# Peptides against a protein of PDB entry 5TUV: the designs that were tried, part 7

Target 1, 107 residues: chain A of PDB entry 5TUV
Amino acid sequence: KEVIDRLRYLKAEIEDLELKERELDQQKLWLQQSIKNVMDDSINNRFSYVTHEDICNCFNGDTLLAIQAPSGTQLEVPIPEMGQNGQKKYQINLKSHSGPIHVLLIN
Target 2, 107 residues: chain B of PDB entry 5TUV
Amino acid sequence: AQECQNLEVERQRRLERIKQKQSQLQELILQQIAFKNLVQRNRHAEQQASRPPPPNSVIHLPFIIVNTSKKTVIDCSISNDKFEYLFNFDNTFEIHDDIEVLKRMGM

## One batch from the design tools (peptide; made by RFdiffusion4, then SolubleMPNN)

Design b1_p8_7_s1 (from b1_p8_7, 4 letters changed)
Fold by OpenDDE base, seed 3:
Structure b1_p8_7_s1 (fold): chain B 107 residues (1-107), chain C 107 residues (1-107), chain A 8 residues (1-8)
Amino acid sequence: as target 1 above (107 residues)
Amino acid sequence: as target 2 above (107 residues)
Amino acid sequence: GTIKKTLK
């Protein structure tokens, strides 16, 4: 009796959870499209930037590189491995297919 | 009993997925808000200045920020068309996306 | 910090 009741409860709850998950999936898709539309707007695109001051205010005490690249640019950060001289290699690989990459030294 | 246990495991999996999706949805909402606030800020600033900022003084979205120690040596290899970049660091670095930067800016 | 750039 107890097990049977628990099974019924669990099945009903799982069904409700399935509905909730689908709802969240739809909301995500809608919001993603909304964001894309906003960012692709010509006026918004014109003003979609940050300043050097903005970046400096976010970080302190480091060398800061700003790398601007077109959407879809591939970013690869290999797992650090020992180099030829025994020093670990820390690398960033960037590959753009739709436009040039621009690098700015902030500080 | 075994069926009950299986359903309980499934229920828990679904609950965790839903929790993750809810968190991701909130992040998307914040992204859209931050972007709109950024655009509004920049539009107002340019109106007050009566001119756009110099091209090399701003960082257009999308971008990433790489921060590392001021002592870190950075070697950069660039293709002739600037479509491919290879960065080598002699020490560790951190990468931050534009979304995180906007958050730190309080957008 | 030092940044070195090389063209490919």
Scores: peptide ipSAE 0.135, ipTM 0.890, DockQ to the pose 0.042
Fold by OpenDDE base, seed 4:
Structure b1_p8_7_s1 (fold): chain B 107 residues (1-107), chain C 107 residues (1-107), chain A 8 residues (1-8)
Amino acid sequence: as target 1 above (107 residues)
Amino acid sequence: as target 2 above (107 residues)
Amino acid sequence: GTIKKTLK
């Protein structure tokens, strides 16, 4: 009797959770589209940048590379392997299909 | 009953998934806000300066930041069309996306 | 740090 009631309660709750999850999924899709629209706006696009100072303020004491690449650019970071000289290889591979990649050095 | 236990596990799984989705949705909202704040900042700055920044002085979105020790030697191979980049580092590095940078900037 | 660039 108690088990049956618990089962009914759980099933009903799970059903409600399913609805909630679908709602969240739809909200995510909507928001993603909204973000895309905002970023694609000509005025927003014109001002969608950071400065060298901005980057330097975020990081200290390092060599900084700023890599601007089109959306969809493929970034590959292979697992470090031993090189010919016995040194581990640390690599970044970038491949763009829609536009050039720009690299800026920031000290 | 076993069925009751199974449903309780399912309920908990769904609750956790919903929590994750709620968090992800919140992050997207914050990203959009950060972007809008960035645009607003830059618009104001350019209005005050009465000119846009030099093209090579800013990093346009989308971008990534690679940071490594100043002692790290970086070798970069670039394709003719600048669509492909191969970076070789003699030491470890970190990669940060533009979203993280905007967060660090306090946008 | 040193950066070396090579065109492919």
Scores: peptide ipSAE 0.134, ipTM 0.890, DockQ to the pose 0.041
Fold by OpenDDE base, seed 5:
Structure b1_p8_7_s1 (fold): chain B 107 residues (1-107), chain C 107 residues (1-107), chain A 8 residues (1-8)
Amino acid sequence: as target 1 above (107 residues)
Amino acid sequence: as target 2 above (107 residues)
Amino acid sequence: GTIKKTLK
């Protein structure tokens, strides 16, 4: 009887957890849409940028590339493999579908 | 019982997923706050300067930062419409999204 | 570092 009662309890709890998980999923979707709306606002969009100084303060002693691309741009980083000349190739592939990609060198 | 153990494992799995989703939701909230702070900062800065920043001095969201050694040689192939970029590096690199940058900026 | 650009 104890085992049966435990099984019933666990099944009921799992059902409650499913409901909780769905609630969190809905909240996530709502918040994501909210963020999108805020970013798409004309005034916010005008001021949605960082400066060279901002980037330099975050990173030191390296070559920095800033790549600005439209939302939805595909980013691919293949697993490093041996190149034609025998060295490992480190690669980034970018594909935009809605607009041009802009690259800035940050020193 | 084996069935009881199976359900307990399932319960624990769901609890962990819920915990992860709660954490992700908090991160989204922080992202929204960071973005709003960024916009507010930039609006205030432009008001004080009485002019917008030069076009090539800022990086508009969304963007990524590629960080690599100053000794790294970077080869970039660009499509005619600038919709496709292929970067080849002779050494390792790091990629940081705009969300991480805003975090590092303390937004 | 060196950056090379090539148009496709």
Scores: peptide ipSAE 0.127, ipTM 0.890, DockQ to the pose 0.043
Fold by OpenDDE base, seed 1:
Structure b1_p8_7_s1 (fold): chain B 107 residues (1-107), chain C 107 residues (1-107), chain A 8 residues (1-8)
Amino acid sequence: as target 1 above (107 residues)
Amino acid sequence: as target 2 above (107 residues)
Amino acid sequence: GTIKKTLK
């Protein structure tokens, strides 16, 4: 029957798609590890920085804070709620466990 | 048949997931390229200057950029060891990660 | 903008 043939075709295609998806998952893992290795390289790490000019060129007209912190630093932005004075609370909470946090005022 | 329809829906779902994963993979590739270009730029610049940049003139990865109005008042509470920061804003702000900054820089 | 810093 044509229906049976269609079922067989669809099942075979789905199987092929499953293989493709797994391949992409493995490629992602490989690339993530590659990126980690590149960033952790001593020479690359030495030169892994941006300048004030770089930041100013990316953003214009506003107050900019650059916050440098170790990998794994916890960043929390609570949902804005009404404060004591009837003003909404806009907050950023940072917690590092492996090193100090550095803040620079830009522009 | 209903079974064919169900499999066709599943096939389409898998195709969409694969497309999404392919896009994510390309983004990772671009991130790696951007980082390598950044390192190359900085290395060349320091070679030309025959010196590293001043410590407080650069922002080392990883970092985030907080963007807010010039009118925004920012209160910052810092722990004695600089491991914990609490920022309070009297208005809205935007957060941008280092990956986005590198993109905006054209790396 | 104004930034105020305090120690915890």
Scores: peptide ipSAE 0.134, ipTM 0.891, DockQ to the pose 0.040

Design b1_p8_7_s2 (from b1_p8_7, 4 letters changed)
Fold by OpenDDE base, seed 1:
Formats: structure tokens, C-alpha cells, sequence
Structure b1_p8_7_s2 (fold): chain B 107 residues (1-107), chain C 107 residues (1-107), chain A 8 residues (1-8)
């Protein structure tokens, strides 16, 4: 009897949680679209950049490469494997389908 | 009852997913704010300077930053159309996306 | 195995 009541309560709560989860999924979709719209705006796009100083302030003492590529560019980092010379291979593979890739040495 | 326990486990799982989704939404909001702040900063800076920055002095979004030791040897192979890049490193490296950079910048 | 990402 009390168990039955508990079961009913839990089922009802799970249904409410399901609705809440779907609501959050919808909110995420709308927010993602909003971000896309903001970034694709012509004025915003014109000013969507960082400077060398910005990057240098974020990172110290290392070699820094800045790689600018179109949205949708594919990035692959293979698991390091031993090379023919006995050295592990550390690689980055980039493939763009919509435009050229630009690389800058920051420091 | 076993059924009650099963539903309680499911309930808890859903609650955790909802919590994760709420956190993800918050991160997206922060990303949007950071981007807007970046645009505002750059607009103001260019207005004060009465000119845009030189093309090679800025990094346009989207981008990634590769961080490695000053001692790391980097080899880069580029396709004819510059759509494909292969980077080879003789040591480990770190990759940071533009979102993380904006966070580090305090945007 | 390879870590794969897409720039956005």
C-alpha cells in the first residue's frame, strides 16, 4: 500500500524530470543558434579576433602556434606511436573543406 | 520493493543528467558573453586608434593555440591549396581552443 | 586511436 503510493510518486516525478530534460535540450538548441547568429553577424565577425599580446598574456615561456581555420575544419591528433627512428610521433592533422588554414608563430 | 529501488536509481540518474545539462547551458551563456565582450573591446580599440590592426597582427576566430616547449622541433607540411596541414613534433604539446583563450583573457 | 575534433 505504502509501496504502491511510493511507486506512483516516483513514476510521476520521473515524468516531470523527463519534461525538464527536454526543456533543457530545447534551451540548449536555441542558445546554440543564438550564438551562431551573433558570431555570423557581419559587424561582430569583423571584430572577432585576438591579438598577439592577448595570447602572450595567456601563455608564458613556450613556443606558441596560432592556427586559424574555417569553421568545420577537422582536427586529428593521433595517439603517439613509436617512429622508425625510435622516437614517438606527435602529430596534428588539419583538414579544411571550405577555406585555407592560416598559421602564425606567436613567440 | 525492487521496482521501487529501480525507479529511485533511474530518478537519480535523470537528476544528474539535468544537473549536467544546466551546467552546459551556463557555459554556453558565458561563451556568448565572452565573445560579445571581445567584440566590444576590439571595436573600442579600433575607434581610439582610428584604424584597424594590421592583418598579420591578429588572429581571427575560430582558432586553436598549440603550446609546446621552446626546445620542441616542429615540422609542417602544407598542401598546395593550404587546405590540409600536417604538423610533426618531436615532443609533447598542448592544444587550447579559442573558448579557453577567451576565458584566460578574462572576457 | 585518434582524437578528433571539429573547429566551431
Amino acid sequence: as target 1 above (107 residues)
Amino acid sequence: as target 2 above (107 residues)
Amino acid sequence: STIKKTLQ
Scores: peptide ipSAE 0.358, ipTM 0.902, DockQ to the pose 0.903
Fold by OpenDDE base, seed 4:
Structure b1_p8_7_s2 (fold): chain B 107 residues (1-107), chain C 107 residues (1-107), chain A 8 residues (1-8)
Amino acid sequence: as target 1 above (107 residues)
Amino acid sequence: as target 2 above (107 residues)
Amino acid sequence: STIKKTLQ
């Protein structure tokens, strides 16, 4: 009797959770589209940048590479492997399909 | 009893997914806010300066930041069309996306 | 970022 009641309760709750999850999924999609629209706006696009100072303020004591690339650019970081000289290889592979990649060095 | 246990596990699984989705949604909201704040900042700054920044002095979104030790040797191979980049590092590096940078900037 | 990151 208690088990049956618990089962009914759980099933009902799971149904509610399913609805909630679907709601969140839709909200995510809507928000993603909203963000895209905001970023694609001509005025917003014109001012969608950071400065060297901004980057330097966020990071200190390092060499910094700023890599600007079109949306959809693929960034691949292979698992470090031993090189021919016995040194681990640390690599970044970038592949753009829609436009050129721009790299800035910040020290 | 076993069915009850199975449903309780499922319930917990769904609750965790919902929690994760809620967190992700909040992050998206913050991203949008940060972007809008960035645009507003830059727009105001350019108005005060009465000119846009030099093209090579800013990093346009979307971008990533790669930081590594100043002692790290970086080699870069670039395709003719600048669509492909291969970076080789002799030491470890970190990658940060534009979203993280905006957060660090306090946007 | 809209850059696709792939870790191998």
Scores: peptide ipSAE 0.302, ipTM 0.900, DockQ to the pose 0.151
Fold by OpenDDE base, seed 5:
Parts: structure tokens; sequence; C-alpha cells
Structure b1_p8_7_s2 (fold): chain B 107 residues (1-107), chain C 107 residues (1-107), chain A 8 residues (1-8)
């Protein structure tokens, strides 16, 4: 009887947790849409940038590439493989579907 | 009972997912705050300067930062429409999204 | 495998 009662309790709790998880999922979607709307606002969009100084303050001692691309741009980083010259290949693949990609050299 | 143990494991798994999702929501809120702070900073800066920054001196969101050694050789192949980029590095690199950069900036 | 991300 105790085991049966425990099983019933656990099943009911799991159902409640499922509802809670779905609620959180909906909140996430709402917040993501809110962020998108704020970013897409004409005034906010105009001022949605960082400077070279900002980037330099965040990083030092290295070559820095700033890659600006439209939302939805796909980024792929293959697992490094040996190249034809016996050197490992380190690659980044970018694919944009809505606009051009812009690259800036920082430092 | 084995069935009770299985449900306990499932319960714990769901609790952990819920915790993770709650954390993700908090991060999204912080992202929105950081973005608003960025916009406010830039608006104020341009008002003080009485001019917008030069177009090639800023990086518009969304963007990523790639950092690598100053000795790293970088080759870039670009499609004719600039919608597809292939970067080749002769050494390792790091990728940082705009969200991380804003965090490092203290926004 | 390949690491895949989407700019947001």
Amino acid sequence: as target 1 above (107 residues)
Amino acid sequence: as target 2 above (107 residues)
Amino acid sequence: STIKKTLQ
C-alpha cells in the first residue's frame, strides 16, 4: 500500500512538473520575442553597436575579427581534421540568408 | 520498488531541466537589460559628440568576435553575393558572441 | 560532428 501510494504521488508530481516546464517554455518564447521587438525598434537599432574600443577592452594580445551578419546567419565550426599538408584544418563556415556579412579587423 | 526508483530518477531529471530553464530565463532578462544599457550609452555618447561614429568604427549587432594568435594566418573565401564565408586558420581560435561581449563590457 | 550556431 505504501509503495502504491508513493507511485501515485510520484506520477502526479511528474505531471505537475511537466506543466511547470511548459509554462517556462512559453515564458522563454515571450521574452525572446520581446527582445527581438526591442532590437528591431528603429531608434534602438540605430544605436545597437559596439566600438573598436569596446572590443579592445574585452580582448588583448590577439588578432580579432568582428563578424557582423543578419540574424539567422548560420555558423559552423567543423571538427579539426588533418589537411593535405599534414596540418590541422581550423575552419569557420558562415551562411547568411537575408543579407551580406561584414568583417572588420580589430587591433 | 524498481518502478518507484525509475520515477524518482525521472522526477529529478525534470527538476534539473526546470532549474536550467529558470536560469536561462534570467540570462535572457540580463541580455535585454544589457542591450538597453548599450543603446542608452550610445545615444548619450552621440549627443555629446554631436555626430554619429564613422561607419567602419563600430560593429552593429548581431555579431561575433573571433580571436586568435597574432601569428595565425587567416584565409577568407567569400561568395560573389557575400552571403557565404569560409575562414581558414592555421591555428586554433576562439569565438565569442555579442551577448558575451556585452557581459564583458559590463553592460 | 560540427558545431552549429545561429546568430540571434
Scores: peptide ipSAE 0.366, ipTM 0.901, DockQ to the pose 0.934
Fold by OpenDDE base, seed 2:
Structure b1_p8_7_s2 (fold): chain B 107 residues (1-107), chain C 107 residues (1-107), chain A 8 residues (1-8)
Amino acid sequence: as target 1 above (107 residues)
Amino acid sequence: as target 2 above (107 residues)
Amino acid sequence: STIKKTLQ
């Protein structure tokens, strides 16, 4: 009797959790769309930038590349492999489909 | 008894997923707030300066930051239309997205 | 494996 009651309780709880998870999934989609709408607004888009100073304040001691690319740009970073000269190769591949990529050197 | 244990494991898995999704939602909210704060900052700054910043002094969203040692040699291959980039590094590097940068800026 | 991301 106790085991049966426990099983019923657990099954009911799992069903409630399933509903909660689906609710969270919907909220995520809503928030993502909201963010997109805010970013795509013409006025917001005009002011959606950071400065060299902003970047320098966030990082120090290194060479910094700022790579601006349109939404949807694909970024690939292969696993470092040994090159022909015995040196590991470190690479970044970028592919844009909607506009040019702009690169700035900072520090 | 075994069925009860199986359901308890399932319950725990669902609880963990829900917790993760709740955290992700919070991050999305923070992202939206950070972006709005960035826009407000820039609007105010341009009003004070009575002009927009020079085009090459700012990085428009979306962007990524690549940081590497100052000793790292960086080679770049670019397509004629700047839609495709290949970066080669002779040493390790780190990549940071614009969301992380906004967080570091305190937005 | 290769890291693949999309800028948004």
Scores: peptide ipSAE 0.359, ipTM 0.900, DockQ to the pose 0.956

Design b1_p8_7_s3 (from b1_p8_7, 5 letters changed)
Fold by OpenDDE base, seed 5:
Structure b1_p8_7_s3 (fold): chain B 107 residues (1-107), chain C 107 residues (1-107), chain A 8 residues (1-8)
Amino acid sequence: as target 1 above (107 residues)
Amino acid sequence: as target 2 above (107 residues)
Amino acid sequence: STIKYTLQ
């Protein structure tokens, strides 16, 4: 009897958790759409940038590449492997489908 | 008894997923706030300066930052259609998205 | 293998 009651309780709780998870999924979708709308606004888009100073303040002592590309751009980082010269190769592959990619060197 | 244990494991799994999703929602909220703060900052700055920044002095969202040692040699090859980029590094690098940068900026 | 990201 105790086991049966526990089973019923657990099943009911899991069902409630499923509903909660779906609610969170919906909220996420709505929030993502909200963010998209805010970013796509013409005024917001005009001012949606950071400066070289901003980046330099976030990072120090390194060479910095700023890669600006449209949303949906694919970025691939292969696992480093040994090259023909005996050195590991470190690579970044970028593919844009909707616009140009801009690269800036930040010193 | 075994069925109860299985359901309890499933219950815990779902609870953890819900917790993760709640955290992700909070991050999205922070992203939206950070973006709005960025726009407000830039708009105010341009109003004070009475001019927009030079085109090559800013990095428009979305973007990523790649940082590597100053000694790292970077080679970049571009496809014929200019939509594909291949970066080769002779040493390790780090990638940071615009969201992380905005966080580091304190937005 | 390759780690893949998509800019958003």
Scores: peptide ipSAE 0.218, ipTM 0.890, DockQ to the pose 0.914
Fold by OpenDDE base, seed 3:
Structure b1_p8_7_s3 (fold): chain B 107 residues (1-107), chain C 107 residues (1-107), chain A 8 residues (1-8)
Amino acid sequence: as target 1 above (107 residues)
Amino acid sequence: as target 2 above (107 residues)
Amino acid sequence: STIKYTLQ
């Protein structure tokens, strides 16, 4: 009897959770499209940049590379493996299909 | 009893997914706000300066920041069309996306 | 740090 009541409660709650999850999925979809539209706007695109000063204020004491590439550029960071000379390999592989990649040394 | 246990596991799984999706939505909202604030800042700055910044002085979105020690040696191989990049580091590095940078900037 | 660039 206690088990039966628990089963009924759980089934009802799961149904409510399914509805909530679908609602969140829909909200995410709309928000993502909204962000895309805002970023693709010609005026917004013209001003969608950061400066060297901005980056320097966010980081200190390190070498900083800024890599700007078109959306959809493939980025791969292989798991570090032992290199030919016994040194671990730390790599970044970039492949763009729609435009050039630009690299800036910040400091 | 076994059915009850199975449903409790399912309920917990759904609750965790919902929590994750709620967090993701919050991040998307903050991302959109940060982008709009960035555009507004830059537009105002250029109006005050009466000119756009030099082309190589800014980093256009989308971008990533790679930071590593000042002692790290970086080797970069670039294709002729600059569509493909291979970076080799002799030590560890960190990657930060533009979203994280905007957060650090306080946008 | 030293950064080396090579064209392919």
Scores: peptide ipSAE 0.168, ipTM 0.888, DockQ to the pose 0.042
Fold by OpenDDE base, seed 4:
Structure b1_p8_7_s3 (fold): chain B 107 residues (1-107), chain C 107 residues (1-107), chain A 8 residues (1-8)
Amino acid sequence: as target 1 above (107 residues)
Amino acid sequence: as target 2 above (107 residues)
Amino acid sequence: STIKYTLQ
């Protein structure tokens, strides 16, 4: 009796959860498209930038590289391996397919 | 019953997945808000200054920030078309995306 | 810090 009732309850709850999950999936897709549209707007695009001061306020005491690249640019960070000089290699590989990459040094 | 136990596991799985999706959705909302705030800030700033910032003084989205020690030696190899970059560091580095930067900026 | 650039 208790098991049967629990089964019915669980099945009903899972059904509700399925509906909720689908709702969230749709909301995510909608919001992603909304963000894209907002960012692609000509006026918004014109003002979609940060300053050197902004970056410096976020980080302290380090060398900072600002790398601006088109969406979809591939970023690869290989696992550090020993170099020829016995030093671990710390590397970043960037590859863009849609436009040039721009690098700024921030101090 | 085993079926009841299986459904309880499934229920918990779905609940956790929904929770994750809700968190991701909230993150997207915050991203959109942050971006809109950034644009508004920059529009206002340029209106007050009556001029846009110099092209090389700002970092346009999308971008990433690489931070490393001031003692780190950075070697950069650039392709002719600037579509491919290879960075070599003699020490560790950190990478931060534009979303994180906007958060740190309080946008 | 020292940054070295090499064109490919």
Scores: peptide ipSAE 0.162, ipTM 0.889, DockQ to the pose 0.041
Fold by OpenDDE base, seed 1:
Structure b1_p8_7_s3 (fold): chain B 107 residues (1-107), chain C 107 residues (1-107), chain A 8 residues (1-8)
Amino acid sequence: as target 1 above (107 residues)
Amino acid sequence: as target 2 above (107 residues)
Amino acid sequence: STIKYTLQ
């Protein structure tokens, strides 16, 4: 009887957790759509930028490239392979289908 | 009982998934807040200056930052329409998305 | 660092 009661309790709790998980899934979808709407707003889009100073304050001592590209741009970083000169290849491939890519060197 | 043990394992697994989803939701909220703060900052700054920033002085979202050593040699191959880029590095590099940059900025 | 650009 005690085991039966425990089983009933666990099953009920799992059912509640299933509902909670679905609730969180719906909240995630809603928030993702909200973020998209906010970012796509014409006024917000106009002011959605950072400055060179902003970037320099975040990173120090190295060469920094800022790559601005349209949403959906394909970015590939192949597994490093040995080059003909005996040096590993470190590579980034970018392909945009909706607009040009802009690259800035940050001092 | 074996059935109780199985359900307890499942219960714990579901609890962990819920915890992960709650964390992911929190991150999305922070992203939205950071973006809104960025927009507000820029709007205020442009109002105070009574002018927009020069086109080449800002980096518009979405973007990525590539960080590499000052000694790294970077070769860039660009298509005529600037829709395709190939970057070759002679050493390792790091990639940071705009979300991480906004976090580092304290937005 | 040195950055080289080549157009395709």
Scores: peptide ipSAE 0.160, ipTM 0.889, DockQ to the pose 0.040

Design b1_p8_7_s4 (from b1_p8_7, 5 letters changed)
Fold by OpenDDE base, seed 4:
Structure b1_p8_7_s4 (fold): chain B 107 residues (1-107), chain C 107 residues (1-107), chain A 8 residues (1-8)
Amino acid sequence: as target 1 above (107 residues)
Amino acid sequence: as target 2 above (107 residues)
Amino acid sequence: STIKKILK
């Protein structure tokens, strides 16, 4: 009897959770599209930038590279391997398919 | 009893997924807010300056930031069309996306 | 830091 009641309760709760999950999924899709629309707006796009100062304020003491690349640019960071000189290789590979990549040295 | 246990496991799994989705949704909301704040800031700044910033003084979204030690030697190979970049570092580096930068900026 | 650029 107790088990049956627990089963009924759990099934009902799971059903509610399913509805909640679907709601969240729809909200995510809507928000993603909303963000895209906002970013693609001509006025917003014109002002969608950060300054050197902004970057410097976020990071201290290091060499900073800013890499601007179109959405969808392939970013590959291979697992460090030993180089010919016995030193580990640290690499970044970038490949864009829709436009040029721009690199700025911040400091 | 076994069915009850199975459903309890399922319930917990769904609860965790929902929690994760809620977190992801919150991040998207924050991204949208941060972007809007960035645009507003820049628009106001340009209005005050009565001119846009020089093209090479700003980093347009989307971008990534690579930070490494000032002692790190960076070798960069660039394709003719600037669609492919290969960076070689003699030491470790960190990569940060534009979303993280906006967060650090307090947007 | 030293940055070396090689154009391909």
Scores: peptide ipSAE 0.099, ipTM 0.892, DockQ to the pose 0.041; fails the geometry check
Fold by OpenDDE base, seed 1:
Structure b1_p8_7_s4 (fold): chain B 107 residues (1-107), chain C 107 residues (1-107), chain A 8 residues (1-8)
Amino acid sequence: as target 1 above (107 residues)
Amino acid sequence: as target 2 above (107 residues)
Amino acid sequence: STIKKILK
């Protein structure tokens, strides 16, 4: 029957798509590990930086803070709430466990 | 007929997930390329200058950029060991990660 | 912008 044939076709296609999805998942894991390895390389790490000029070229007209912290540093941005003075609180909380945090004012 | 319809819906859902995963993989590839280009640029620049940049003139990865109005007042509280930071802003701000910065730099 | 640093 035509309907039965359609069912068989759809099931086979779904199985093929399932295999494709798993393939993509594996590729993602591999690529993530590759990126980590490249960034952790001693030579690459030595040259993994941007300049003040780089940052200024990306942003204009505002105050820019550059915050450098070790990987794994906790970053929290609480939902703005009303403060004691009637002003909303806008906050950034940073907590590092492996090294110091460095802050630079760019402009 | 209803079973065919259900499978067609599932098929479409899987196709969309696959498309999303393919896009995510492409982004990861671009991130890796951008990082490699950054390293190459810096290596070349230091070779030409025959010296590394001053320590306070560069921002090492990983980092974030905080962008806010020049009128914004920023209060920063830091621990003695510089492992903990609390930033208070009297107005809204934007946060950009290093990946986005590299994209804006055209890496 | 005005930045105020307070050491804990």
Scores: peptide ipSAE 0.102, ipTM 0.892, DockQ to the pose 0.040
Fold by OpenDDE base, seed 5:
Structure b1_p8_7_s4 (fold): chain B 107 residues (1-107), chain C 107 residues (1-107), chain A 8 residues (1-8)
Amino acid sequence: as target 1 above (107 residues)
Amino acid sequence: as target 2 above (107 residues)
Amino acid sequence: STIKKILK
């Protein structure tokens, strides 16, 4: 039957797709490790920064805060809720486990 | 046949996942390239200036940028060890990661 | 913008 042939084809294709997906997963893992290694290199780490000028060129004039935090720092942005004063609360919570957080006002 | 239909649905699901993973992989590649370009730029700039930039004039990776209106009032609560930060805003804000900033910089 | 810092 045409149905039987279609089933065989689909099963074979799905197997090929499984192989492709596993390949992509492996590539992602390797690339993530590569990025980490490059960033953790002592020389690269020394030069891994942007300037105030760089940031100002990327944004058009609102108040800009730069928050430098160690890798793995927890970032939480709660859903805005009404405060006691009738205003919505907009918050950012940061928790670092490996070092201090540094905050700069850019403009 | 129901079995054929089920396999076709599964095939389509896998194809979409593969497409998403391919896109994510491309983004990681661009991230690595951008970082390497940033390091090269900074090394060259410091060589020409014959000195590193002042410590508080640069933002070291990893970082985030918080963008809000100039009228926004920002309250910041900091732990003694600077491991924990709580930011309160009286209005909305945007968060941009370092990867996005590097993209905007054209790295 | 006004930034207020409070130590915990």
Scores: peptide ipSAE 0.107, ipTM 0.892, DockQ to the pose 0.042
Fold by OpenDDE base, seed 3:
Structure b1_p8_7_s4 (fold): chain B 107 residues (1-107), chain C 107 residues (1-107), chain A 8 residues (1-8)
Amino acid sequence: as target 1 above (107 residues)
Amino acid sequence: as target 2 above (107 residues)
Amino acid sequence: STIKKILK
């Protein structure tokens, strides 16, 4: 009946989708490795920076902190909760394992 | 049949994942392009200036930008080796990664 | 809960 035909169609389509998904996964891995190679290049690394002017052009009217940290640095932002004084706690926790963290006040 | 319904749900789930993966690939490509453009810009700028920028005037990748009101009081606690940072804010803040910054810069 | 991100 119609149900049997629909089942056959769906099974065939799902099989095709599985193949497509695997293809995309492989492409992602390749591209990620490519990006890593480009960024890790010594010459590219030397020029991989932005200026204060760049940041100021992207943001306006607020205090801006630039936090430069090594790759792999852990960034934690707890969900704001009430503190002991009845004020919400807004926090950023940074933990680096491979090098120092540098903080710049932009504005 | 119940089997047909189950397969239709699975089909839709796979289609959604594929769509998401395609979008992620596009973002990765844009990131790579942005980085290459940044490097090219900086190389050209340093050649014209005949010197690198002062070390404290630039922000090296990877980095994040923290944006908060000028009224926000920021408390920062750091370890002696600068591997661990704790920021406390008395108000809300926004965090932007280097990828987003490069996008805003038009890279 | 905590939002966690690793810098790359």
Scores: peptide ipSAE 0.133, ipTM 0.892, DockQ to the pose 0.939

